# Ledger of designs, part 45: peptides against a protein of PDB entry 5TUV

Target 1, 107 residues: chain A of PDB entry 5TUV
Amino acid sequence: KEVIDRLRYLKAEIEDLELKERELDQQKLWLQQSIKNVMDDSINNRFSYVTHEDICNCFNGDTLLAIQAPSGTQLEVPIPEMGQNGQKKYQINLKSHSGPIHVLLIN
Target 2, 107 residues: chain B of PDB entry 5TUV
Amino acid sequence: AQECQNLEVERQRRLERIKQKQSQLQELILQQIAFKNLVQRNRHAEQQASRPPPPNSVIHLPFIIVNTSKKTVIDCSISNDKFEYLFNFDNTFEIHDDIEVLKRMGM

## One batch from the design tools (peptide; aimed at target 1 P80 E81 Y90, target 2 I95)

Design b2_p23_4 (made by RFdiffusion4)
Pose (drawn by RFdiffusion4):
Structure b2_p23_4 (pose): chain A 104 residues (1-83, 87-107), chain B 106 residues (1-49, 51-107), chain P 23 residues (1-23)
Amino acid sequence: KEVIDRLRYLKAEIEDLELKERELDQQKLWLQQSIKNVMDDSINNRFSYVTHEDICNCFNGDTLLAIQAPSGTQLEVPIPEMGQKKYQINLKSHSGPIHVLLIN
Amino acid sequence: AQECQNLEVERQRRLERIKQKQSQLQELILQQIAFKNLVQRNRHAEQQARPPPPNSVIHLPFIIVNTSKKTVIDCSISNDKFEYLFNFDNTFEIHDDIEVLKRMGM
Amino acid sequence: HPDIQYQRTLDFTEIYPSFSSSD
């Protein structure tokens, strides 16, 4: 039949696709680890910053609010319901205080 | 028969997912070279100049909140711990550290 | 209490799309 070896063929490709994903899952997990190791060198943390000019060049006009918090800080944004509509940002930081810079 | 329809849908799924994973894989690589160059760029600027800490500098990780000039922004801290509440009377946008690094080049 | 539309963490190792609110 045309269907029974449409199966054997498809059932012979997905394992290549399955191993490819396993490989891609391993590559991503120790690429992320190598990224963690670089952003926590003490020398590299010293220069892991951006200036006002950089932000202004990438955001034309308007009011800009820069919010800085430690890693793992959670940010929750609810739906714009009505109660006047509510536009709000819920910020939860357990590892430390947050720093807010008003960009001009 | 429906074991044929199930695997063709599952195949495309795996394909569409494996493709997106290869995309975020190179984005992660781009994230590292952009971070390395950003660090190298700041070291070079410090040899021609040190900028003060609370001003003119934003440390990673961070977010950029963009809204209209006529928008009022309120900041509230309550009795509950480890909580921050920002209110806007109008719409806003949130951008990440990764995107701003891309917009600046590297 | 309203439902959450967008949730993310400030981790340099994770990738999130930009968020735009609307009416």

Design b2_p23_4_s1 (made by RFdiffusion4, then SolubleMPNN; from b2_p23_4, 12 letters changed)
Fold by OpenDDE base, seed 3:
Structure b2_p23_4_s1 (fold): chain B 107 residues (1-107), chain C 107 residues (1-107), chain A 23 residues (1-23)
Amino acid sequence: as target 1 above (107 residues)
Amino acid sequence: as target 2 above (107 residues)
Amino acid sequence: EPPIAYSFKLDLTELHPSYKSTD
């Protein structure tokens, strides 16, 4: 009977957790819409940038590429494969559908 | 009972997912705050300078940062339509989201 | 056709963990 009661309790709790998870999913959607609205605002969009100095202060000792692209641009990194010369290939593929991609060398 | 144990495992799994989603929501909220701080900073800076920054001196959101060794050779191939980019590296690299950059900037 | 190790769509509303390419 104790086991049966525990089972009933667990099932009820899991049901509550399912509701909580769906609530969080909905909250995320609303938050994402809020973020879009804020970032699409003309004034905010005008000032939505960082400087070379900002990036340099975040990273040390490396060559830094800044890649600015439209939202929705697809980024893909293939699993490194061995080339014909025995050298591994390290690649980044970018595909934009709505505008040009801009690349800046920071360091 | 085995069923009880199975439900407890499921309960824990759901609790972990909920925890992760709560954390992601918090990070998104912080991202929005960081963005607002960034906008405020840039507005103030441009007011002081009485001009916008040079177009090639800033990186507009959204962007990604790719960092690699100073010794890494980087090749970039661009498609004819300029919407597809292929970066080739002769060594390993790292990719960082603009959200992470804002976080590192202390925004 | 090559298998993908890492991918995402640039989006201001999604969090993307940093990626370090394998050796």
Scores: peptide ipSAE 0.572, ipTM 0.905, DockQ to the pose 0.890
OpenDDE base, seeds 1, 2, 4, 5: peptide ipSAE 0.553, 0.560, 0.569, 0.544; ipTM 0.904, 0.902, 0.904, 0.903; seeds 1, 2, 4 fail the geometry check

Design b2_p23_4_s2 (made by RFdiffusion4, then SolubleMPNN; from b2_p23_4, 12 letters changed)
Fold by OpenDDE base, seed 1:
Structure b2_p23_4_s2 (fold): chain B 107 residues (1-107), chain C 107 residues (1-107), chain A 23 residues (1-23)
Amino acid sequence: as target 1 above (107 residues)
Amino acid sequence: as target 2 above (107 residues)
Amino acid sequence: TLPIAYSFKLDLTELHPSFVSKD
């Protein structure tokens, strides 16, 4: 029957797609590791920075804070809730476990 | 048959996930290229200047940029060891990661 | 770009992988 043939075809195709998806997952893992290795290289790390000018060229007219933190730093932005004074709380919580956090006011 | 329909839905779902993963891989590749370009730029710039930039004049990766209105009042609490930061804003803000900054820089 | 007005919970896939988003 046509239905039986269609089922067999679809099952075979899905199997191929499953293999392809797993391949992509592996590729992502390897690429992420590659990026890590490149960034952790001592020479690359020495030159892995941007300037105030770089940031200013990317944004205009607002207060800009640059927050440099070690890898693995926890970033928390809680959903705004009403505070004790009836004002919404807009917060950023940063927690580092490996080094100090550095903050610069750009403009 | 219902079984055919179920498999066709599954097939389409997998195709869409594969497409998304392929796009994510391409993005990661571009990120790696951007980083390498940044490093090359900075190395060249320091060679031309015959000196590194002052420590507090640059933002080292990884970092984030917080953008808010000039009218926004920012209150920051810092732990003694500078491992923990609490930012309080009286209004909304935007967060941009270093990847986006590199894109805007044209790296 | 992650405006706090529209997204208060940050997805790890939208951030630099060096940062760990916490809700």
Scores: peptide ipSAE 0.038, ipTM 0.848, DockQ to the pose 0.125
OpenDDE base, seeds 2, 3, 4, 5: peptide ipSAE 0.037, 0.541, 0.489, 0.052; ipTM 0.843, 0.901, 0.895, 0.850; seeds 2, 3, 4, 5 fail the geometry check

Design b2_p23_4_s3 (made by RFdiffusion4, then SolubleMPNN; from b2_p23_4, 10 letters changed)
Fold by OpenDDE base, seed 3:
Structure b2_p23_4_s3 (fold): chain B 107 residues (1-107), chain C 107 residues (1-107), chain A 23 residues (1-23)
Amino acid sequence: as target 1 above (107 residues)
Amino acid sequence: as target 2 above (107 residues)
Amino acid sequence: TPPIAYSFTLDLTELHPSFKSTD
């Protein structure tokens, strides 16, 4: 009977957790739409940028590439594989669908 | 019973997933705050300068940062319409999204 | 089409952890 009671309790709790998860999913969607609205605002969009100095202050001693692309741009990094010369290939593939991609060397 | 154990595992899995979703929501909220601070900073800076920054001196959101050793050789192939980019590195690299950068900036 | 180690779609509403390419 103790096992039966435990099973009943667990099943009920799992149902509650399912409801909680769906609630969180809806909250995320709402929040994401809010973010879009804020960032699409004409004034906010005008000032939605960082500077070279900002980037340099975040990283030390590296070569830095800043890649600006439209929302929806797909980024892919293949698993490194050996090239014909015996050197591993480290690659980044970018594909935009709505506009050009811009790359800046920050250093 | 085996069923009890299975349900307990399922319960724990759901709890962890819910925890992750709650954390993601909190991070998105913080991102909105960071973005607001970024906009305010840039508005103030442009007011002080009495002009906007040059177009190629700033990185507009959304963007990513790729950092690698200064010794890394980077090659880039670009499509004619600049919708596709292929980066080749002779060594390892790191990728950071704009949200991560805003965090490091202390926004 | 080589296997993909890391991928995402650029947007302003999703969080993407920093990625380090493997040796």
Scores: peptide ipSAE 0.578, ipTM 0.902, DockQ to the pose 0.876
OpenDDE base, seeds 1, 2, 4, 5: peptide ipSAE 0.569, 0.565, 0.571, 0.573; ipTM 0.901, 0.899, 0.901, 0.901

Design b2_p23_4_s4 (made by RFdiffusion4, then SolubleMPNN; from b2_p23_4, 12 letters changed)
Fold by OpenDDE base, seed 3:
Structure b2_p23_4_s4 (fold): chain B 107 residues (1-107), chain C 107 residues (1-107), chain A 23 residues (1-23)
Amino acid sequence: as target 1 above (107 residues)
Amino acid sequence: as target 2 above (107 residues)
Amino acid sequence: NPPIAYSFKLDLTELHPSYVSKD
């Protein structure tokens, strides 16, 4: 009946959607590899930077920290907790495995 | 009937995932274009200046930007090897990745 | 070990939405 036909249609559509999702996953992987290749190029890598002015133009009226770190560096922000003094803690944890982290104060 | 409803829910879930993946893929493509534009800009700028920028005047990719109030007190603890950083803020902050910055720069 | 509100690994091939720490 109509329900059976709908079930068959839905199952076929879901199968098609699975294929589409896998296609997108593969496309992402290829694109990511392309990006890596572009970034690892010696010339591109030499010029892969922004300036203080660039950052200042993106943000106004705040204290800005620029944190340079090697690829793979892990960033973590814990849920804010109350300190022993009743002061709420706001934290950023960084852990690199391949090189030093460098911090710049922009303004 | 219940199976039909379950499959329709699954179909919708898959459609949403596909939509998200398509969006992410598009953003990555734009990011790659933005990066190439950044490299071109910097190459041209250095050619005009006939020298590279000072080492501490630029921020090399990958990086993150931390934005907080000018009144925020920031404490930073650094490991001996510079591989671990702990930032403590007495107020809220924002984090922006380099891709977002390139987008804001209009690259 | 406090629970993590936000985390990612720095790289140039993954998008990370901007984060605002909760007040």
Scores: peptide ipSAE 0.559, ipTM 0.902, DockQ to the pose 0.890
OpenDDE base, seeds 1, 2, 4, 5: peptide ipSAE 0.548, 0.544, 0.549, 0.551; ipTM 0.901, 0.899, 0.900, 0.901; seed 5 fails the geometry check

Design b2_p23_5 (made by RFdiffusion4)
Pose (drawn by RFdiffusion4):
Order: structure tokens, then C-alpha cells, then sequence
Structure b2_p23_5 (pose): chain A 104 residues (1-83, 87-107), chain B 106 residues (1-49, 51-107), chain P 23 residues (1-23)
């Protein structure tokens, strides 16, 4: 039949696709680890910053609010319902205080 | 028969997912070289100048909140711990450290 | 009213894409 070896063929490709994903899952997990190791060298943390000019060049006009918090800080944004609509940002930081810079 | 329809849908799924994973994989690589160059760029600027800590500098990780000039922004801290509440009377946008690093080049 | 609710939901999804990247 046309269908029964449409199966054997498809069932012979997905393992290549399955192993390709396993490989891609391993590559991503120790690429992420190598990224964590670089951003926590003490020398590299010393220069891991951006200036006002950089932000202004990438955001034309308006009011800009730069919010800095430690890693793992959770940011929750509810739906714009009505109650006047509510536009709000819920910030939860357990590892430390947050720093807010008003960009001009 | 329906074991044929199930695997063709599953195949495309795996394909569409394996493709997106290869995309975030190179994005992660781009994230590292952008971070390395950003660090190298700041070291070079410090040899021609040190900028003060609370001003003119934003440390990673961070977010950029963009809204209109006529928008009022309120900041509230309550009795509950480890909580921050920002209110806007109008719409806003949130951008990440990764995107600003891209917009600046590397 | 249904069109405004759809626009708010589309705007909320855009924000959730950024929230997911940040978290």
C-alpha cells in the first residue's frame, strides 16, 4: 500500500530528527553554561554596563525608564483590563534591591 | 491510516521545533560575542578617560521601559516583601539587554 | 467592545513575549 510505507519512511526519518534534537539540546545547555561562566568573571562584571548615549541611540524620543535588578528577578505584566485600564509591571526581587535610572 | 496522519503532523512539529532551536542557538552565540565586545569596548573607553556608578551607567541585566512623554509613571512599594509595582496611565513597551546590545551593534 | 478586547489581548501577548525572554 501507499500508506504503509509512507509510514516506514516517515518512521525512518524521525530518529534522525530525534537525535538531531538531542544534539541540539546538549549544545544549547553547555552553550548557556559557557555564557554563565563569562558574565561572572569579576573582571568581566566590572565592564558589563551601558551608557546613556547608547540607550538614546537605540530609542528615539519619549520617556525611557531603565530598570536594573539581580539575576532571577521576576517580571509579571497583567492584562490591560479595566477597573480606567490598568497598565502595570509587577517586579519581584529576592536577591537584592533594584536600581532605576531615568534616561534623558 | 490515522497512524500516518499522526506522524506527518508530528514530523512537521519536530521540524519546526528543531529549526527554532537552531535559531536560538546562534542567537546565544551572538549574545556572547556581543557581550565580549561590549566589555572590550568599555575597557578601551576607560583608557581614554572612570565614569561614576549611579550615573551614566546601567549594569546588566536590565530592562528598558518606553512610554509617551505625557504618560505618568508611578512607583509603589507595599508591606509585602520583595515586591515592586509600577503603574502607567497609558501603554508602554519593555525591551531587554540583549536587544539593546544588538541595536548598538555589538 | 469585542474588537477592543482582542486588541488588548494582542498587546498582552506582545508583552508576554518580552517577559518570557527576560525571565
Amino acid sequence: KEVIDRLRYLKAEIEDLELKERELDQQKLWLQQSIKNVMDDSINNRFSYVTHEDICNCFNGDTLLAIQAPSGTQLEVPIPEMGQKKYQINLKSHSGPIHVLLIN
Amino acid sequence: AQECQNLEVERQRRLERIKQKQSQLQELILQQIAFKNLVQRNRHAEQQARPPPPNSVIHLPFIIVNTSKKTVIDCSISNDKFEYLFNFDNTFEIHDDIEVLKRMGM
Amino acid sequence: EEEEEEEDEEYYEKLQEKVEKFN

Design b2_p23_5_s1 (made by RFdiffusion4, then SolubleMPNN; from b2_p23_5, 9 letters changed)
Fold by OpenDDE base, seed 3:
Structure b2_p23_5_s1 (fold): chain B 107 residues (1-107), chain C 107 residues (1-107), chain A 23 residues (1-23)
Amino acid sequence: as target 1 above (107 residues)
Amino acid sequence: as target 2 above (107 residues)
Amino acid sequence: EEEELKKALEYHEKLQEKVKRIN
């Protein structure tokens, strides 16, 4: 009897948690759409940029490459492997399908 | 007894997922706020300067930042249409998305 | 060499996490 009551309680709680999880999923979807709408706005798009100074203030002492690419650009970083000359290969592969990629050397 | 234990495990699993989803939702909210703040900053800056920034002095979203040591040798191969890029580094590098950059900027 | 391999894997994993977020 005690076990049965505990089972009923747990099942009811799990059901409530399922509802909560679905609510969060819907909120996430809504927020993602909201962000997209805000970013796609013509005025917001005009002012959606950072400066060289902004980037330099975020990173010190390094060589910095800024890569501006269209949404949906494929980015691949293979596992580092030894090259023929004994040097490890560190690579970045970029492939865009909707427009050109722009690269800036900042530092 | 065993069924109770199974449900308790499931309950805990769902609670952890909900916690993760709540955290992800909060991050999305912060992203939206950061973007709006960025746009507002740039609008005000251009109004004060009475002119837009030079076209090659800014990085438009979306973008990524690659940082590496100043001693790192970087080779780049680019297609004619600038749709494909291959970067080769002789040492390790880090990649940061625009969201992380906005966070570091304090947006 | 085993420690180096471990570091390399960790390095790659960190990059892959960011790649997944970007893509």
Scores: peptide ipSAE 0.245, ipTM 0.866, DockQ to the pose 0.690
OpenDDE base, seeds 1, 2, 4, 5: peptide ipSAE 0.232, 0.137, 0.141, 0.227; ipTM 0.865, 0.855, 0.856, 0.865

Design b2_p23_5_s2 (made by RFdiffusion4, then SolubleMPNN; from b2_p23_5, 10 letters changed)
Fold by OpenDDE base, seed 3:
Structure b2_p23_5_s2 (fold): chain B 107 residues (1-107), chain C 107 residues (1-107), chain A 23 residues (1-23)
Amino acid sequence: as target 1 above (107 residues)
Amino acid sequence: as target 2 above (107 residues)
Amino acid sequence: SEKEKEEALKYHEKLQEKVKRIN
């Protein structure tokens, strides 16, 4: 009887957790749509930028490249391997399908 | 009983997933807030300056930042259609998305 | 070396996590 009662309790709790998980999934979807709507707004889009100063303040002592690319741009970073010259290759591959890619050297 | 143990494991797994989803939801909320704050900042700044910033002085979202040593040699190759880019580095680099940058900016 | 390979793998994994978020 104790085992049966425990099983019943656990099953009921799991059912409640399933409902909670679905609720969170729905909230995520709604929030994602909200973010998209806010970013797609013409006024917000006009002011959706950062400055060189903003970037420089976030990073110190390094070379910084800013790559502005359209949404959906494919970014690939291959596993570092030894090249023909005996040096490891570190690469970034970018492929855009909806517009040009803009690259800026910050410092 | 074995069935009780199985359900307890499942219960714990679901609790962990819910915790992760709650964390992800909080991150999305912070992203939305950061973006709104960025827009407000820029609107205010342009109002004070009575003009928009020069087009090449700002980085429009979405973007990524590539961070590497000042000693790193960077080569860039552009495809014929200008939609494909290949970057070669002689040393390691870091990639940061615009969301992380906004966080570092304190937005 | 095996140690260097492990470091390279960790480096790649770290980048891949960010790539997934960007894509």
Scores: peptide ipSAE 0.258, ipTM 0.867, DockQ to the pose 0.759
OpenDDE base, seeds 1, 2, 4, 5: peptide ipSAE 0.246, 0.158, 0.162, 0.257; ipTM 0.866, 0.856, 0.859, 0.868

Design b2_p23_5_s3 (made by RFdiffusion4, then SolubleMPNN; from b2_p23_5, 9 letters changed)
Fold by OpenDDE base, seed 5:
Structure b2_p23_5_s3 (fold): chain B 107 residues (1-107), chain C 107 residues (1-107), chain A 23 residues (1-23)
Amino acid sequence: as target 1 above (107 residues)
Amino acid sequence: as target 2 above (107 residues)
Amino acid sequence: EEEEKKKAEEYHKKLQEKIERIN
C-alpha cells in the first residue's frame, strides 16, 4: 500500500518534470532564433566585431590567433599523439560548409 | 521497492537535465545582452571617431581565439577540399570562443 | 616590447602570405 502510493507519486512527478523539460526546450529554440535574428540584422552585423585591444586585454602576452569561420563550421581538436618524429602533434581541424576561413595574428 | 528506486533514479536524472538546461538558457540570455552591448559600444565609438576602423584591425563575429606560447610554431594547410583547414602546433594551445571573449570583455 | 612587436608583425606577414597562397 505504501509502496503503491510512493510509485504513484513518483510517476506523477516525473510526468511534471517531462513537461517542464519540454518547456525549457521550446524556450531555448525561441531564444536561439531571437539571437540569430539580432545578429543577422544589417546594422548589428555591421558593428559585430571586437578590436585587437579587446583581445589583448582578455589574454596575456602569448601568441594569439583569431580564426573567423562561418556559423556551423566544424571544429575538431584531436587527442595529442606521438608523431613520426617522436614529437606530440597538436592540431586543429576546421571544416567549413558556408564560406572561407580567415586567420589573423593578434599582438 | 526496486521499482521505487528505479523511478527515484530517473527522477534525479531528469532534475539534473532540467538544471543544466536552465543554466544554458541563462548563458544564452547573457550572450544576447553581451552582443547588444558590443554593437552599442562599437556604434558609439565609430560615431565619435567619425569613421569605421580599418578592416584588418577588427575581428568580426563569429570567431575563435587560439592562444599559445610565443615559441610555438604554427602551420596552416588546406586538406581534402578548399573548405577544410588543418592547423599544426609544435606545443600546447588553448581555444576560446567569441562568447567567452565577450564575457571577459565585460560586455 | 618593440622587438617583440616586430617579431609578431613579421610572423603575421608570413602567415598572411601563406594563407593568401593557400587560398
Scores: peptide ipSAE 0.113, ipTM 0.856, DockQ to the pose 0.027
OpenDDE base, seeds 1, 2, 3, 4: peptide ipSAE 0.110, 0.104, 0.101, 0.106; ipTM 0.853, 0.853, 0.852, 0.855

Design b2_p23_5_s4 (made by RFdiffusion4, then SolubleMPNN; from b2_p23_5, 9 letters changed)
Fold by OpenDDE base, seed 3:
Structure b2_p23_5_s4 (fold): chain B 107 residues (1-107), chain C 107 residues (1-107), chain A 23 residues (1-23)
Amino acid sequence: as target 1 above (107 residues)
Amino acid sequence: as target 2 above (107 residues)
Amino acid sequence: DKEEEEENKKYHEKLQEKVNRIN
């Protein structure tokens, strides 16, 4: 039947797509490890920074906070809700496990 | 047949996932390039200045940028060990990661 | 207000995308 032929074709194509997806997953993992290795290099780490000027050039006119935190720091932003006084709650919660958090006011 | 239709839906789903994964992989590649360019820029700049930048004048990776209006009132509560931070804003804010900043910098 | 709720949802979703990437 033509239906059987179509089924065979689709199954074969899906199998090929599965292989492609696995290849991409492996490439992603490899690249992530490569990035980590580059960032963990002592020389690269020494020069892994941006300046206040860099940040100011990326944003215009607003108040800018730069938050430096160790890798793995937990960041939480609750859904805005009305407080007891009718004021909306806009919040950021940070929790570090590896070291102190540093905050810089840029603008 | 219903089975053919089901497989066609699955095929399409897999194609979309592959497309997404390809896009993510490209972003990782760009991230790595941007980081290398940042390091190179900073090394060159320090060589030209014959000194490192002042400690409080730079933002070391990893970091995030919080952007809000100049009219926004920000309240910050810090734990004694500086491992936990709570920020309260009286208005909306935006968050940008270091990867996005590097992109905006043209790295 | 449903409109305000939707706005809050959209706002939170935008921020959550960044949070998920950072974490």
Scores: peptide ipSAE 0.305, ipTM 0.872, DockQ to the pose 0.814
OpenDDE base, seeds 1, 2, 4, 5: peptide ipSAE 0.281, 0.192, 0.148, 0.273; ipTM 0.870, 0.862, 0.859, 0.870

Design b2_p23_6 (made by RFdiffusion4)
Pose (drawn by RFdiffusion4):
Structure b2_p23_6 (pose): chain A 104 residues (1-83, 87-107), chain B 106 residues (1-49, 51-107), chain P 23 residues (1-23)
Amino acid sequence: KEVIDRLRYLKAEIEDLELKERELDQQKLWLQQSIKNVMDDSINNRFSYVTHEDICNCFNGDTLLAIQAPSGTQLEVPIPEMGQKKYQINLKSHSGPIHVLLIN
Amino acid sequence: AQECQNLEVERQRRLERIKQKQSQLQELILQQIAFKNLVQRNRHAEQQARPPPPNSVIHLPFIIVNTSKKTVIDCSISNDKFEYLFNFDNTFEIHDDIEVLKRMGM
Amino acid sequence: SPIYSAKEAEEEQAEEPFKYTFK
């Protein structure tokens, strides 16, 4: 039949696709690890910053609010319901205080 | 028969997912070279100049909140711990450290 | 492109809150 070996063919491709994903899952997990190791060198943390000019060049006009918090800080944004609509940002930081810079 | 329809849908799924994974994989690479160059760029600027800590500098990780000039922004801290509440009377946008690094080049 | 836009959330008639974790 045309269907029974449409199966055997498809069932012979997915393992190549399955192993490809396993490979891609391993590559991603120790690429992320190599990224964690670089952003926590003490020398590299020293220069891991951006200036006002950089932010102004990438955001034309308006009011800009820069919010800095430690890693793992959770940011929760609810739906714009009505109660006047509510536009709000719920920030939760367990590892430390947050720093807010008003960009001009 | 429906074992044929199930695997063709599953195949495309795996394909569409494996493709997106290869995309985020190179984005993660781009994230590292952009971070390395950003660090190298800041070291070079410090040899021609040190900028003060609370001003003119934003450390990673961070977010950028963009809204209209006529928008009022409120900041509230309550009795509950480890909580921050920002209110806007109008719409806003949130951008990440990764995107700003891309917009600046590297 | 923004990670979150309130205007886009209005147009899409969002059914769930948006959550993000700093990396």

Design b2_p23_6_s1 (made by RFdiffusion4, then SolubleMPNN; from b2_p23_6, 10 letters changed)
Fold by OpenDDE base, seed 3:
Structure b2_p23_6_s1 (fold): chain B 107 residues (1-107), chain C 107 residues (1-107), chain A 23 residues (1-23)
Amino acid sequence: as target 1 above (107 residues)
Amino acid sequence: as target 2 above (107 residues)
Amino acid sequence: KPIFSSKEAEKNKLTEPFKYTLQ
């Protein structure tokens, strides 16, 4: 009897947790759409940028490339292959579908 | 009973997923706040300067930052359709997204 | 943390390309 009661309790709790998880999924989707709407707003879009100084303050001592591309741009880093000279080849592939890619050398 | 134990494991698994999703939701909220703060900062800065920044002096969202050694040789190739970019590095690199940058900026 | 690190990728012995979509 106690086992049966425990089983019923656990099953009910799991159902509640399942509901909670679905609620969180919906909230995430809603928030993502909200963020998109905020970013796509004409005024916000006009001011949605960072400066060279901003980037330099975030990173130090290295070469920094800033790559701006449209949303949905696909980035791929293949597995490095050995070059003829024994040097590994490190690569970044970018594919844009909706607009140009802009590259800036920060430092 | 074994069934009770199985359900308890399932319960714990769901609780963990819920916790993770709650954290992800918090991150999205912070992203939205950071973006709004960025926009506000830039609007104020442009008002003070009485002009927008030069186009090539800022990085518009969305973007990524590639970080590599100062000694790294970088080569960039553009496809015929200009939608594909290939970056070649002779050494290792890191890639950072705009979300991380905004966090580092304290937005 | 970076979305990608060459060093970490090598350390983890990744066998598939890293893919990311700008948002």
Scores: peptide ipSAE 0.685, ipTM 0.907, DockQ to the pose 0.884
OpenDDE base, seeds 1, 2, 4, 5: peptide ipSAE 0.147, 0.118, 0.685, 0.124; ipTM 0.867, 0.860, 0.908, 0.862

Design b2_p23_6_s2 (made by RFdiffusion4, then SolubleMPNN; from b2_p23_6, 11 letters changed)
Fold by OpenDDE base, seed 4:
Structure b2_p23_6_s2 (fold): chain B 107 residues (1-107), chain C 107 residues (1-107), chain A 23 residues (1-23)
Amino acid sequence: as target 1 above (107 residues)
Amino acid sequence: as target 2 above (107 residues)
Amino acid sequence: KPIFSSEEAIKNKATEPFKYTLQ
């Protein structure tokens, strides 16, 4: 029956797709580790920076803060709440675990 | 049949996940390429200048960029936990990661 | 493009805080 044939086809395709998805998962893990290794390399780490000029060329007009922190630093922006004066509070919370946080004013 | 329809839905779900994973993998590849290009650029620039850039003139990866109006009042404080930093803004802001910056730089 | 926008968060009526981990 056509339905039976379709079921068989779908089951076979789903099996193939499952294999493909697992392959992609492994590739992602490999690439993530590769990126980590490249960034952790001493020479690459020495040159892993952007300049003030780079940032200024990317953005214009507004005040720009550059915040450098160690990998793994947690960033959180709470839902804005009303402050004491009825003003909405806009906040950034940073939690570092392995080193200092550096803040630079660009503009 | 209902079973056939269920498998069709499952197939489509898997296809969409695979598509998303392929896109994410491509982004990771581009990130790695951009980083390598950044390192190469900086190495060449320092060779031409015969010196490293001044310490406070560069932003080391990883970093984020916060942009807000020039009229925005920004307050930065360290909480009781020395690893926690709180930034307060009296107005809206945007946050950009280093990946976006490298893209904007054309790396 | 930004990983976070206050304006977009307000517009979309975000119900959860935005979280991000530096890589």
Scores: peptide ipSAE 0.705, ipTM 0.909, DockQ to the pose 0.905
OpenDDE base, seeds 1, 2, 3, 5: peptide ipSAE 0.702, 0.700, 0.701, 0.701; ipTM 0.909, 0.907, 0.908, 0.909

